Peptides against a protein of PDB entry 3J47. Designs and how they scored, part 26

Target 1, 121 residues: chain A of PDB entry 3J47
Amino acid sequence: IRLTNQLKSLKGLQSKLKDVVEYLDKVINKELPINHTILGKLQDVFNLLPNLGTPDDDEIDVENHDRINISNNLQKALTVKTNDELMVIYISNLVRSIIAFDDLIENKIQNKKIQEQRVKD
Target 2, 26 residues: chain B of PDB entry 3J47
Amino acid sequence: NAQYHLLVKQGDGLLTKLQKYGAAVR

## One batch from the design tools (peptide; aimed at target 1 Y90 I91 N93, target 2 D12)

Design b2_p19_8_s4 (made by RFdiffusion4, then SolubleMPNN; from b2_p19_8, 11 letters changed)
Fold by OpenDDE base, seed 4:
Structure b2_p19_8_s4 (fold): chain B 121 residues (1-121), chain C 26 residues (1-26), chain A 19 residues (1-19)
Amino acid sequence: as target 1 above (121 residues)
Amino acid sequence: as target 2 above (26 residues)
Amino acid sequence: DSLLELAEQLRKKVHELLD
């Protein structure tokens, strides 16, 4: 049961990884914009980010346009950075899951060997 | 980006191998 | 770099299990 659940989880992670890879390929090929799921999570993070440098609505002066542009650029830069960080975290989690699965497989093999030895004795 | 893509690709390859191994152990 | 190293370690371990 535990092994099956772990395998299922690993398969889920694999599927997600595949989706990421396919997405990245599509992004590289300029066929699709950034992964909506990652982007969605990122958007959620950005929505949680304080509006850094939102000028008060009332001053429409030219200086505000530059500040707005800077703020937008900063927000964009933060978005990209957050995306990269989330991707790294995602990969790290996948790798950890793979390791865990590998350990489970090894444990299963060991258990099988122990059973085989018991039958021979 | 390229390094990340490479890492992701390598990870996918590992996952594929692991899946094959898991299937073989079953 | 740490993630790459970990992936390489995983690759090695998987290879050892497949052999």
Scores: peptide ipSAE 0.323, ipTM 0.862, DockQ to the pose 0.071
OpenDDE base, seeds 1, 2, 3, 5: peptide ipSAE 0.273, 0.320, 0.298, 0.255; ipTM 0.854, 0.870, 0.868, 0.834; seed 1 fails the geometry check

## One batch from the design tools (peptide; aimed at target 1 D103 L104)

Design b2_p20_1 (made by RFdiffusion4)
Pose (drawn by RFdiffusion4):
Structure b2_p20_1 (pose): chain A 91 residues (1-28, 36-48, 72-121), chain B 26 residues (1-26), chain P 20 residues (1-20)
Amino acid sequence: IRLTNQLKSLKGLQSKLKDVVEYLDKVIHTILGKLQDVFNLNNLQKALTVKTNDELMVIYISNLVRSIIAFDDLIENKIQNKKIQEQRVKD
Amino acid sequence: as target 2 above (26 residues)
Amino acid sequence: ADLVDESEDLANDLEDLVND
């Protein structure tokens, strides 16, 4: 789902660029200003990425902890299944 | 870095315990 | 970033497996 959403966003840019190129050919405004703002707003993320890296580590550690909890419950389930099998054999 | 490594080390320790439990179950 | 996505997916898959 996230991927589809990202693609939709990129699609808009691609179409928007085509339109801009055609517009410029024809010319040979508010949208242009808006685009410029967006441009000014990955390069910058480079410095910001330094911080993101730290945060990414924290969310990786949290995911690991969740995985451990899930393994625990999984072991319990497996034990219950074994007990059920034993009871059936006894019967 | 040392502080960050500390938390990482603890997380690894818990993971080891979990692995040991899984081996005992097997 | 890729490792975080993979670890999130793995945690979710494990939780779904426990629920099943």

Design b2_p20_1_s1 (made by RFdiffusion4, then SolubleMPNN; from b2_p20_1, 13 letters changed)
Fold by OpenDDE base, seed 4:
Structure b2_p20_1_s1 (fold): chain B 121 residues (1-121), chain C 26 residues (1-26), chain A 20 residues (1-20)
Amino acid sequence: as target 1 above (121 residues)
Amino acid sequence: as target 2 above (26 residues)
Amino acid sequence: LELVLLAKKLAEELEKLAEE
């Protein structure tokens, strides 16, 4: 029962991770805005991952312990990779916001110069 | 990790410069 | 101009990291 639940949870996490990557690709392509709720949930998953590695001391045979540890390490590595991808997208959106703000400032400066010129004429 | 943190720090530095510029134009 | 150039350079570095 526990092994089946772990496999189901891992499969669910893998599916969720795929959905995240797909969402992230859409955000990179400017097809969708960043969803802060998705980012927050992924950060929560990352913060909970260290706790997923505490096997409660139930009598699972040495072969199952090694497989569980390998699975947990792989899942941890996959989650680190996903967190890195999320952060890249976060920074990309930050940079885009910075560029847009710089353009807004430049437009404001130009508008001010045009208004000053009109008052001088 | 280290390159990622460096990139984040560079992005934050750029954001700070942009905020200062925005405040100077306001 | 300089800030926009810096922002673009940062965006390119981020894109490169996303491809790795």
Scores: peptide ipSAE 0.372, ipTM 0.878, DockQ to the pose 0.049
OpenDDE base, seeds 1, 2, 3, 5: peptide ipSAE 0.370, 0.358, 0.342, 0.354; ipTM 0.874, 0.874, 0.872, 0.871

Design b2_p20_1_s2 (made by RFdiffusion4, then SolubleMPNN; from b2_p20_1, 12 letters changed)
Fold by OpenDDE base, seed 4:
Structure b2_p20_1_s2 (fold): chain B 121 residues (1-121), chain C 26 residues (1-26), chain A 20 residues (1-20)
Amino acid sequence: as target 1 above (121 residues)
Amino acid sequence: as target 2 above (26 residues)
Amino acid sequence: LELVLENEKKAKELEEYVKS
């Protein structure tokens, strides 16, 4: 049961990560706008990752305590790494949004100038 | 963790404003 | 950390621009 649940959780995470990558690629290609709700859900999933890998304390034999501690430390390290990666992705999306906004502002200014010139002519 | 969440929240706020402005310009 | 701070600064500048 536990191993099956871990495998299922890992598969679910892998599928979600794939969906995120696909979504991010679409945003990069300007096919879709940035969805804040998706980013928030992703952050929540990654914050829950440490909890998904922690074996229930009740079945931990004392002899496996060292292995469990090592596993927990590894999971923590992986969680930190994942959070850092998410942060980089988030910042990258933010920067892209800023650039897109700058372009939009410039386009608006240009359109205004064109309209003003048309009124003068 | 708290600093990260704060940063993400601030960035989300900015992105929301940018999206609203972009929608208003279109 | 430095990159995050720079991004926060840029985000604040953008927010001020949007408010103007």
Scores: peptide ipSAE 0.399, ipTM 0.886, DockQ to the pose 0.079
OpenDDE base, seeds 1, 2, 3, 5: peptide ipSAE 0.342, 0.381, 0.399, 0.412; ipTM 0.875, 0.878, 0.886, 0.889; seeds 3, 5 fail the geometry check

Design b2_p20_1_s3 (made by RFdiffusion4, then SolubleMPNN; from b2_p20_1, 13 letters changed)
Fold by OpenDDE base, seed 5:
Structure b2_p20_1_s3 (fold): chain B 121 residues (1-121), chain C 26 residues (1-26), chain A 20 residues (1-20)
Amino acid sequence: as target 1 above (121 residues)
Amino acid sequence: as target 2 above (26 residues)
Amino acid sequence: LELVLKNQKLAEELENYVKS
C-alpha cells in the first residue's frame, strides 16, 4: 500500500512537472503570462514532499537507509530543478517588464517633445 | 546557489536602471 | 519567494509610472 501510494505520488508529481515545463515553454515563447496559481500549487507539492519519505516503520533496515538516501537525493534534485525553473520564469518576466517600461518611457518622451513643439508654434 | 545569486543581482541592476530612466522622464 | 516579490515590486512601479 505505501509503495503504491509513493509511486502514485511520484507519477502525479512527474505529470505536474511536465505540465509546468510545458507552461514554462509557453511563457518563454511569450504565448502565455505566468500563472501564480500554478506556482502556488507547485510550492504546496514541494512542501508536502518531505512527508512522503518518512517510513513510519522503526525498523532501520539497511535497505531503508539506501531508499531514504535515494529519496532525499531525488527530493534535492527536484528542488534544484524547480528553483531553476522558477528563476527562468522570474527572469523572463523581469525582462518583459523592463522592455515594457522602456517603451513607456519612450512614449512619454515623445509626448513631451510633441507638447513642447506645440507650445513653440 | 552562486549562479542564482548572480542572476538575482543582475535583475536588481536592471531594475535600478529602469528606475533611473523613469526618474529622468519625470 | 524573494524573486516573486521583486517581480511584484517591479510591476507596481511600472503601474505607478503609467498612472503618473
Scores: peptide ipSAE 0.470, ipTM 0.886, DockQ to the pose 0.206
OpenDDE base, seeds 1, 2, 3, 4: peptide ipSAE 0.409, 0.451, 0.402, 0.397; ipTM 0.880, 0.879, 0.881, 0.887; seed 1 fails the geometry check

Design b2_p20_1_s4 (made by RFdiffusion4, then SolubleMPNN; from b2_p20_1, 14 letters changed)
Fold by OpenDDE base, seed 5:
Structure b2_p20_1_s4 (fold): chain B 121 residues (1-121), chain C 26 residues (1-26), chain A 20 residues (1-20)
Amino acid sequence: as target 1 above (121 residues)
Amino acid sequence: as target 2 above (26 residues)
Amino acid sequence: LEIVVKAEELAKKLEEYAKK
């Protein structure tokens, strides 16, 4: 039973890590406004964390409780770290989008000036 | 948490400014 | 911090250019 629960928790973490990677790939492809989806997925991770730490009530080994708490704290710390990394990537992509839009606006203004010159000639 | 929200709010403010500029150039 | 400062500076340049 314990090994199967640990395997289930690891599979849950692996699935979430996969979701984070898939989200990162979508962000690299410029498809998603990052803020709401990252926050939502992070919230989902935090909501699933308590569900990973309940062994069924029938064997309270005190050593298991400390190991579960350490595992949960480590997983929480890893989730926070992953969130911080996702935020850095978000802000970096936001800045890149701003620069690209600035260049697009400058190009539009130049095109307008060229058209105004051609109408005056 | 608070620093995260501040960073997000700042990014949203920049995006809003960018959108306003894009609308002014249209 | 540095990236956000650069983004704000860029946004100011854009606003100044929109006023011309």
Scores: peptide ipSAE 0.373, ipTM 0.861, DockQ to the pose 0.076
OpenDDE base, seeds 1, 2, 3, 4: peptide ipSAE 0.324, 0.351, 0.369, 0.369; ipTM 0.859, 0.860, 0.865, 0.865; seeds 2, 4 fail the geometry check

Design b2_p20_2 (made by RFdiffusion4)
Pose (drawn by RFdiffusion4):
Structure b2_p20_2 (pose): chain A 91 residues (1-28, 36-48, 72-121), chain B 26 residues (1-26), chain P 20 residues (1-20)
Amino acid sequence: IRLTNQLKSLKGLQSKLKDVVEYLDKVIHTILGKLQDVFNLNNLQKALTVKTNDELMVIYISNLVRSIIAFDDLIENKIQNKKIQEQRVKD
Amino acid sequence: as target 2 above (26 residues)
Amino acid sequence: LEEQIEENLEKVDELIEETE
């Protein structure tokens, strides 16, 4: 789902660029200003990425903890299944 | 870095315990 | 440190898969 959403966003840019190229050919306004703003707003992320790296580490650690908890419950389920099997054999 | 490594070390330690439990179950 | 965490995540995923 996230991927489809990202693709839709990129699609808009691609089509937008084509329109802009055609528009410029024809010319040979507000949208252009808006685009410029967006441009000014990955390069910048470079310095910002330094911080993001730290946060990514934290969200990795939280995921690992959750995986451990899921493994615990999984062991319990497996034990219950074994017990059920033993009971059936006894029967 | 050292502080960050500390939290990471602890997380590793818990992971080891969990692995040991899994081995005991097997 | 991020790489160590990623390796641990892989180990935990392997353990969950083996147990399943």

Design b2_p20_2_s1 (made by RFdiffusion4, then SolubleMPNN; from b2_p20_2, 13 letters changed; failed a check: too like the target's own chain)
Amino acid sequence: LLELVLQGLGLLTELQKELE

Design b2_p20_2_s2 (made by RFdiffusion4, then SolubleMPNN; from b2_p20_2, 15 letters changed; failed a check: too like the target's own chain)
Amino acid sequence: LLELVLQGKGLLDKLLKELR

Design b2_p20_2_s3 (made by RFdiffusion4, then SolubleMPNN; from b2_p20_2, 13 letters changed; failed a check: too like the target's own chain)
Amino acid sequence: LLELVKQGLGLLDKLKKELE

Design b2_p20_2_s4 (made by RFdiffusion4, then SolubleMPNN; from b2_p20_2, 14 letters changed; failed a check: too like the target's own chain)
Amino acid sequence: LLELVLQGLGLLTKLQKELE

Design b2_p20_3 (made by RFdiffusion4)
Pose (drawn by RFdiffusion4):
Structure b2_p20_3 (pose): chain A 91 residues (1-28, 36-48, 72-121), chain B 26 residues (1-26), chain P 20 residues (1-20)
Amino acid sequence: IRLTNQLKSLKGLQSKLKDVVEYLDKVIHTILGKLQDVFNLNNLQKALTVKTNDELMVIYISNLVRSIIAFDDLIENKIQNKKIQEQRVKD
Amino acid sequence: as target 2 above (26 residues)
Amino acid sequence: EATVNESEATVNELEATVNE
């Protein structure tokens, strides 16, 4: 789902660029200003990425903890299944 | 870095315990 | 980012296994 959403966003840019190229050919405004703003807003993320890296580590650790909890419950389930099997054999 | 490593080390320690439990179950 | 995404997928798979 996230991927489909990202693709939709990139699609808009691609189409938008084509339109802009055609517009410029024809010319040979508010949209242009807006685009420029967006441009000014990955490069910048470079410095910002330094912080994101720290946060990404924290969310990785949280995911590892959740995986451990899930393993625990999984072990209990396996034990219950074994007990059920034993009961059936006794029967 | 040292502080960050400390939390990482603790997380590794818990993971080891969990692995040991899984081995005991097997 | 990729490592985080893989870890999140692993957690989702494990939780689904526990629920089964």

Design b2_p20_3_s1 (made by RFdiffusion4, then SolubleMPNN; from b2_p20_3, 12 letters changed)
Fold by OpenDDE base, seed 4:
Structure b2_p20_3_s1 (fold): chain B 121 residues (1-121), chain C 26 residues (1-26), chain A 20 residues (1-20)
Amino acid sequence: as target 1 above (121 residues)
Amino acid sequence: as target 2 above (26 residues)
Amino acid sequence: LELVLKAEELVKELEKYVKE
């Protein structure tokens, strides 16, 4: 039981880390709108939480129930932490998009100025 | 959870606007 | 929240410059 729960927690952490990496790769490749992907991954993490916290129905001693509750609380805390990390990544990508838009506007303004100079010559 | 979803939704709206304006500048 | 609001304000300013 204890070793199995530790292995489940580790597998859950590994799956979550893999999902974060896959999200980062999709954002780098511009394949998906950043926000829908973050929200989808967050939902996937929340859907995996019950599956990671379900003990196999073998021998529920009262001492196991308290350990299961502690494990579920830890898993919830790790989920919140991962949500915060995904949010920071999302905000960072949003800021990068704003900077790229600012550069695009500046380039358009410069192109207009060059065209106006050519019409005056 | 609700505050996070609200923040994500606001950021989606902003990104969508940025994309529309970027397409209009090209 | 505050950072997103600032980003929205910045985008509105940029929108104004694109319309000029």
Scores: peptide ipSAE 0.293, ipTM 0.858, DockQ to the pose 0.085
OpenDDE base, seeds 1, 2, 3, 5: peptide ipSAE 0.291, 0.271, 0.249, 0.290; ipTM 0.855, 0.854, 0.851, 0.854; seeds 2, 5 fail the geometry check

Design b2_p20_3_s2 (made by RFdiffusion4, then SolubleMPNN; from b2_p20_3, 12 letters changed)
Fold by OpenDDE base, seed 4:
Structure b2_p20_3_s2 (fold): chain B 121 residues (1-121), chain C 26 residues (1-26), chain A 20 residues (1-20)
Amino acid sequence: as target 1 above (121 residues)
Amino acid sequence: as target 2 above (26 residues)
Amino acid sequence: LELVLENEKLVRELEEYVKS
């Protein structure tokens, strides 16, 4: 149950991330107008990420596109890293569950052997 | 990716062992 | 996604075994 719920949550996160990527690709390709609300939410996600330095106040305009691309690349890298970490955690929990199950099976085998021995005595 | 696939394979291996033990308990 | 689905399958198989 717990592991299944975690997996479901991870799958949901993955789906959401995919949707974000697809949206960003559509925006880049000018297929969709820039949705400021989605950008705002992405910015909030970025802000919740360790504050990659506030761009200093100065020359805003022309270098922004490359900086946005760099920021997007960095966010992508961070997203991939986070996904990898979550996957590792999930696998670790899965392995723990498997080990616990193996121990349970062994305990059942032992109990059966004890019962069989009692019947022979 | 390669490390993840390796970890998954290890998990599958453990699960397979678990299934074999389960069949032996039955 | 495929890997996640496989993991879910494995987890379900384990759960079914525990319930048996």
Scores: peptide ipSAE 0.383, ipTM 0.867, DockQ to the pose 0.278; fails the geometry check
OpenDDE base, seeds 1, 2, 3, 5: peptide ipSAE 0.373, 0.364, 0.351, 0.364; ipTM 0.872, 0.858, 0.867, 0.868; seeds 1, 2, 3, 5 fail the geometry check

Design b2_p20_3_s3 (made by RFdiffusion4, then SolubleMPNN; from b2_p20_3, 11 letters changed)
Fold by OpenDDE base, seed 1:
Structure b2_p20_3_s3 (fold): chain B 121 residues (1-121), chain C 26 residues (1-26), chain A 20 residues (1-20)
Amino acid sequence: as target 1 above (121 residues)
Amino acid sequence: as target 2 above (26 residues)
Amino acid sequence: LEKVLEAEKRVEELEKYVRE
């Protein structure tokens, strides 16, 4: 039972990490808007968190139950930390995209000014 | 949660400003 | 936070340039 629950929790964490990576890849590729998918996946994690902690068996020794709860809380905390880190990477990529767009706009303005000068000469 | 929402809101505000700027340059 | 603040400053500078 304990090993199976730990394995299930680890698989859940692994699946979530994979989903976050896939999200980040889609954002890098400009296929998805920033807020909806991160928020959705983060919400999905928080919704799955209560479901990972229900032992179906009332007969687990108190010491084993406490150690399982501590392990689950630690895994949850690690998952949140990993999500936060991936979010920071995402925001960093967003900022880079904004800067690149700003530079493109500036280049367009400069090109327009050069064309207007050439028409006046 | 609250810090995350604040960061997201700030990012959305920046994106909105960028969109307005892009529309003004077109 | 710092990167977002930098991007906001860059957008504000560009908005000034478009208004001139």
Scores: peptide ipSAE 0.375, ipTM 0.870, DockQ to the pose 0.081
OpenDDE base, seeds 2, 3, 4, 5: peptide ipSAE 0.373, 0.334, 0.353, 0.330; ipTM 0.876, 0.867, 0.870, 0.863; seed 3 fails the geometry check

Design b2_p20_3_s4 (made by RFdiffusion4, then SolubleMPNN; from b2_p20_3, 13 letters changed)
Fold by OpenDDE base, seed 1:
Structure b2_p20_3_s4 (fold): chain B 121 residues (1-121), chain C 26 residues (1-26), chain A 20 residues (1-20)
Amino acid sequence: as target 1 above (121 residues)
Amino acid sequence: as target 2 above (26 residues)
Amino acid sequence: LELVLQNERLVKELEEKVRS
């Protein structure tokens, strides 16, 4: 029982890590709006959390139940933390894109001014 | 969750404003 | 120029929120 629960928790963590990697790959490839993917994956994790707590065996020692609850809370906290980190990465990339766009606009304006000056000369 | 959505909404709003500016310069 | 300045303000505000 205890070992099985630990294995289940590890599998849950592994699945979350895989989801994080997949999300990061999608961000790098600009395939999907980051926000919808993050929220979708987070929702999937939260929907799976209740299923992590079904003990098949009737003989749950009180100590095992408390450990399972602590493990589930920790996994939830780790999931939230990971989501926050991904959000920060997204916003940072958004900001960088905005700055790059602003620079491009300024460059276009400058080039136009240079061209207008050349026509006047 | 609510704070996250608010932050995302603000980012999207900024992006929209940037797009409008870019369209005006083009 | 005004639009660019507004965008820069928005970017700064967003960066501050990311850092918080």
Scores: peptide ipSAE 0.402, ipTM 0.886, DockQ to the pose 0.049
OpenDDE base, seeds 2, 3, 4, 5: peptide ipSAE 0.400, 0.396, 0.399, 0.370; ipTM 0.842, 0.835, 0.871, 0.843

Design b2_p20_4 (made by RFdiffusion4)
Pose (drawn by RFdiffusion4):
Structure b2_p20_4 (pose): chain A 91 residues (1-28, 36-48, 72-121), chain B 26 residues (1-26), chain P 20 residues (1-20)
Amino acid sequence: IRLTNQLKSLKGLQSKLKDVVEYLDKVIHTILGKLQDVFNLNNLQKALTVKTNDELMVIYISNLVRSIIAFDDLIENKIQNKKIQEQRVKD
Amino acid sequence: as target 2 above (26 residues)
Amino acid sequence: AEDTELEEKFNTNLTEAEKA
């Protein structure tokens, strides 16, 4: 789902660029200003990425903890299944 | 870095315990 | 079913943690 959403966003840019190229050919405004703003707003993320890296590490650790918890419950389930099997054999 | 490594080390320690429990179950 | 759900959660969260 996230991927489809990202693709939609990129699609708009691609189409938008084509339109802009055609517009410029014809010419040879508000949208242009807006595009410039967006441009000014990955390069900048470079410095910002430094911080993101730290946060990514925290969210990785959290995911690891969750995986451990899930493994615990999984072990319990496996034990219950074994017990059920033993009871069936006894029967 | 040292502080960050400390939390990481603790997380590894818990992971080891969980692995030991899995081995005992097997 | 419960096992599968937990295995999926475990594997998903572990895969996310391996991105470190």

Design b2_p20_4_s1 (made by RFdiffusion4, then SolubleMPNN; from b2_p20_4, 13 letters changed)
Fold by OpenDDE base, seed 3:
Structure b2_p20_4_s1 (fold): chain B 121 residues (1-121), chain C 26 residues (1-26), chain A 20 residues (1-20)
Amino acid sequence: as target 1 above (121 residues)
Amino acid sequence: as target 2 above (26 residues)
Amino acid sequence: SKEEELLKLFQENLALASKL
């Protein structure tokens, strides 16, 4: 149950991320006007993202363009990190499931051998 | 991405082998 | 790096899972 819910959440996040990328590609290609509603929802998601540290108020006159690129790169880096962490959890749970199933098979084999021995006696 | 897909594919392969083994022990 | 630390934590979790 928990693993299935985590996988569903991860798939949902992946789908949304894909939709965002596809939207951004269409905007870059000038094929679609910026949908203000999608942009608003994206802004809400960005605002709900943990405040990716305001670079401490060290007065570096970095032009507003570099701040946007840094913010996008940092968000991308955190998204990749989160995906990697979820992958780790998934693999760990898969390995646990494999081990548990192997133990179950071995127990069943042993029980069968014990029953066969009891029938021969 | 590619390494992730490779690792998932390996896990699925192991799971499939384990399922076949479990069916053979039945 | 933070990424290396995360990878190390992953390997540790995998090792723990293999012992269970």
Scores: peptide ipSAE 0.378, ipTM 0.875, DockQ to the pose 0.033
OpenDDE base, seeds 1, 2, 4, 5: peptide ipSAE 0.315, 0.317, 0.325, 0.306; ipTM 0.866, 0.858, 0.868, 0.862

Design b2_p20_4_s2 (made by RFdiffusion4, then SolubleMPNN; from b2_p20_4, 13 letters changed)
Fold by OpenDDE base, seed 1:
Order: sequence, then C-alpha cells, then structure tokens
Structure b2_p20_4_s2 (fold): chain B 121 residues (1-121), chain C 26 residues (1-26), chain A 20 residues (1-20)
Amino acid sequence: as target 1 above (121 residues)
Amino acid sequence: as target 2 above (26 residues)
Amino acid sequence: SKEEELLKEFQSNLALASKL
C-alpha cells in the first residue's frame, strides 16, 4: 500500500512534467494559442489530482492512513504551486511579447509619419 | 482555481486583441 | 487614423493587464 501510493504519486508527477514539457514545446513552435494549451493541461492536472487520492480498497491500518493523507495533500499543494509558477512565467512572457509588439507598431507609425512629411516637403 | 481561470481568460483576451491589431497593421 | 485608435486601445488594455 505505502509503496504503491508513492509509485502512483511519482507516476502522476512524471505525467505532469511530461505534459508541461509538451505544452512548452507547442508554445515555442507557435502551433497553438498559448493560453488554451495551458488551460487544457492544467485542467488535465486538476482532473488527475482526485484520482491520486483514491486508495485502492486494500485493508489500511488507521495509523498509516493519516500519514498517507498528509502526503497526498502535500503533493496536491506542490502540484498547485508548480502550476502557479509556470503560469507566472507564461504571463510574464506574454506581457513582454505584447510590449515588444506595441513598440514595433509605434515604430511603424512613426516611420509612416516621417514618409508622409517627406512627401509634403 | 477560479483566480487562475480568470487570469488565463484575461490573457486569452489580450492575445486575441494583439492578433487583431497585428493583422490590421500588416 | 484607425491604426492610431487601435494602438490607443491596445495601450489601455496593456495598462489594465499591468495592474492585475
């Protein structure tokens, strides 16, 4: 039971890490709008979280049950924290891309104004 | 969870506006 | 111009996003 729960937790973490890497690769390749892919992968993580807390119905001694529940809650909290950190990085990169695009547009507008002035002179 | 979904929805709205603006400037 | 109006709208949205 304890070893099986640890293996399940490790497999869940491994699946999450794989999903995060796949998401980051799709974002880098510009194949999907960044936010929809993040939402989809986070929904997958949240849908997997309840399944990580279901003990298989084998006779569990009451003293081990409390330690297993605390470990599962800690793993859920670490999963949420990791998702929040990835989200902050994503939003920061999105904001930087928006600022860079705004600067590019402003430069294009300025160049157009300079050309219009040269045609009037 | 709810704050996360709200933040993601706002990010999607900004990205959509950015795409529309980029298409209009081209 | 329509382009300048879109730029102002974009800047306003960016300012809103920076306050969140």
Scores: peptide ipSAE 0.363, ipTM 0.867, DockQ to the pose 0.092
OpenDDE base, seeds 2, 3, 4, 5: peptide ipSAE 0.337, 0.340, 0.347, 0.337; ipTM 0.859, 0.870, 0.871, 0.866

Design b2_p20_4_s3 (made by RFdiffusion4, then SolubleMPNN; from b2_p20_4, 12 letters changed)
Fold by OpenDDE base, seed 3:
Structure b2_p20_4_s3 (fold): chain B 121 residues (1-121), chain C 26 residues (1-26), chain A 20 residues (1-20)
Amino acid sequence: as target 1 above (121 residues)
Amino acid sequence: as target 2 above (26 residues)
Amino acid sequence: DKEKELEKEFKENLELASKM
């Protein structure tokens, strides 16, 4: 029963990670806005993964040392992948902020030219 | 890690230039 | 003049960020 639930949770996590990658690709392609709620929940899941891979200090059996090394390597790989995903989101938000400011500035320059023409007439 | 920090630092530099420009247009 | 120079630097940085 416990192993079947862990395998089901791991498959659920793998499916969610795939959905996040597909969402990030759509954000890079400018097809969708960034959903901060999905990102916050993903960050919470990744912050809880360290706590699932640290056995409480009370059962260090020698057979756990290889499982702890495999868990730490998987956790490190997941952390790197998460950092890359967060970086893509950060750049996408930066680029959107940049475009919105360019449009604001062009509008201000146009408004100033219109006022300077009205003062010369 | 180092490439990530470099990219974030470049983005923050861009955001700071953007804020200065928005203040100069105001 | 200074406003147009800042806008040009901004467009160059946007193009760089769009290529990454």
Scores: peptide ipSAE 0.335, ipTM 0.873, DockQ to the pose 0.090
OpenDDE base, seeds 1, 2, 4, 5: peptide ipSAE 0.327, 0.330, 0.312, 0.334; ipTM 0.868, 0.861, 0.855, 0.869

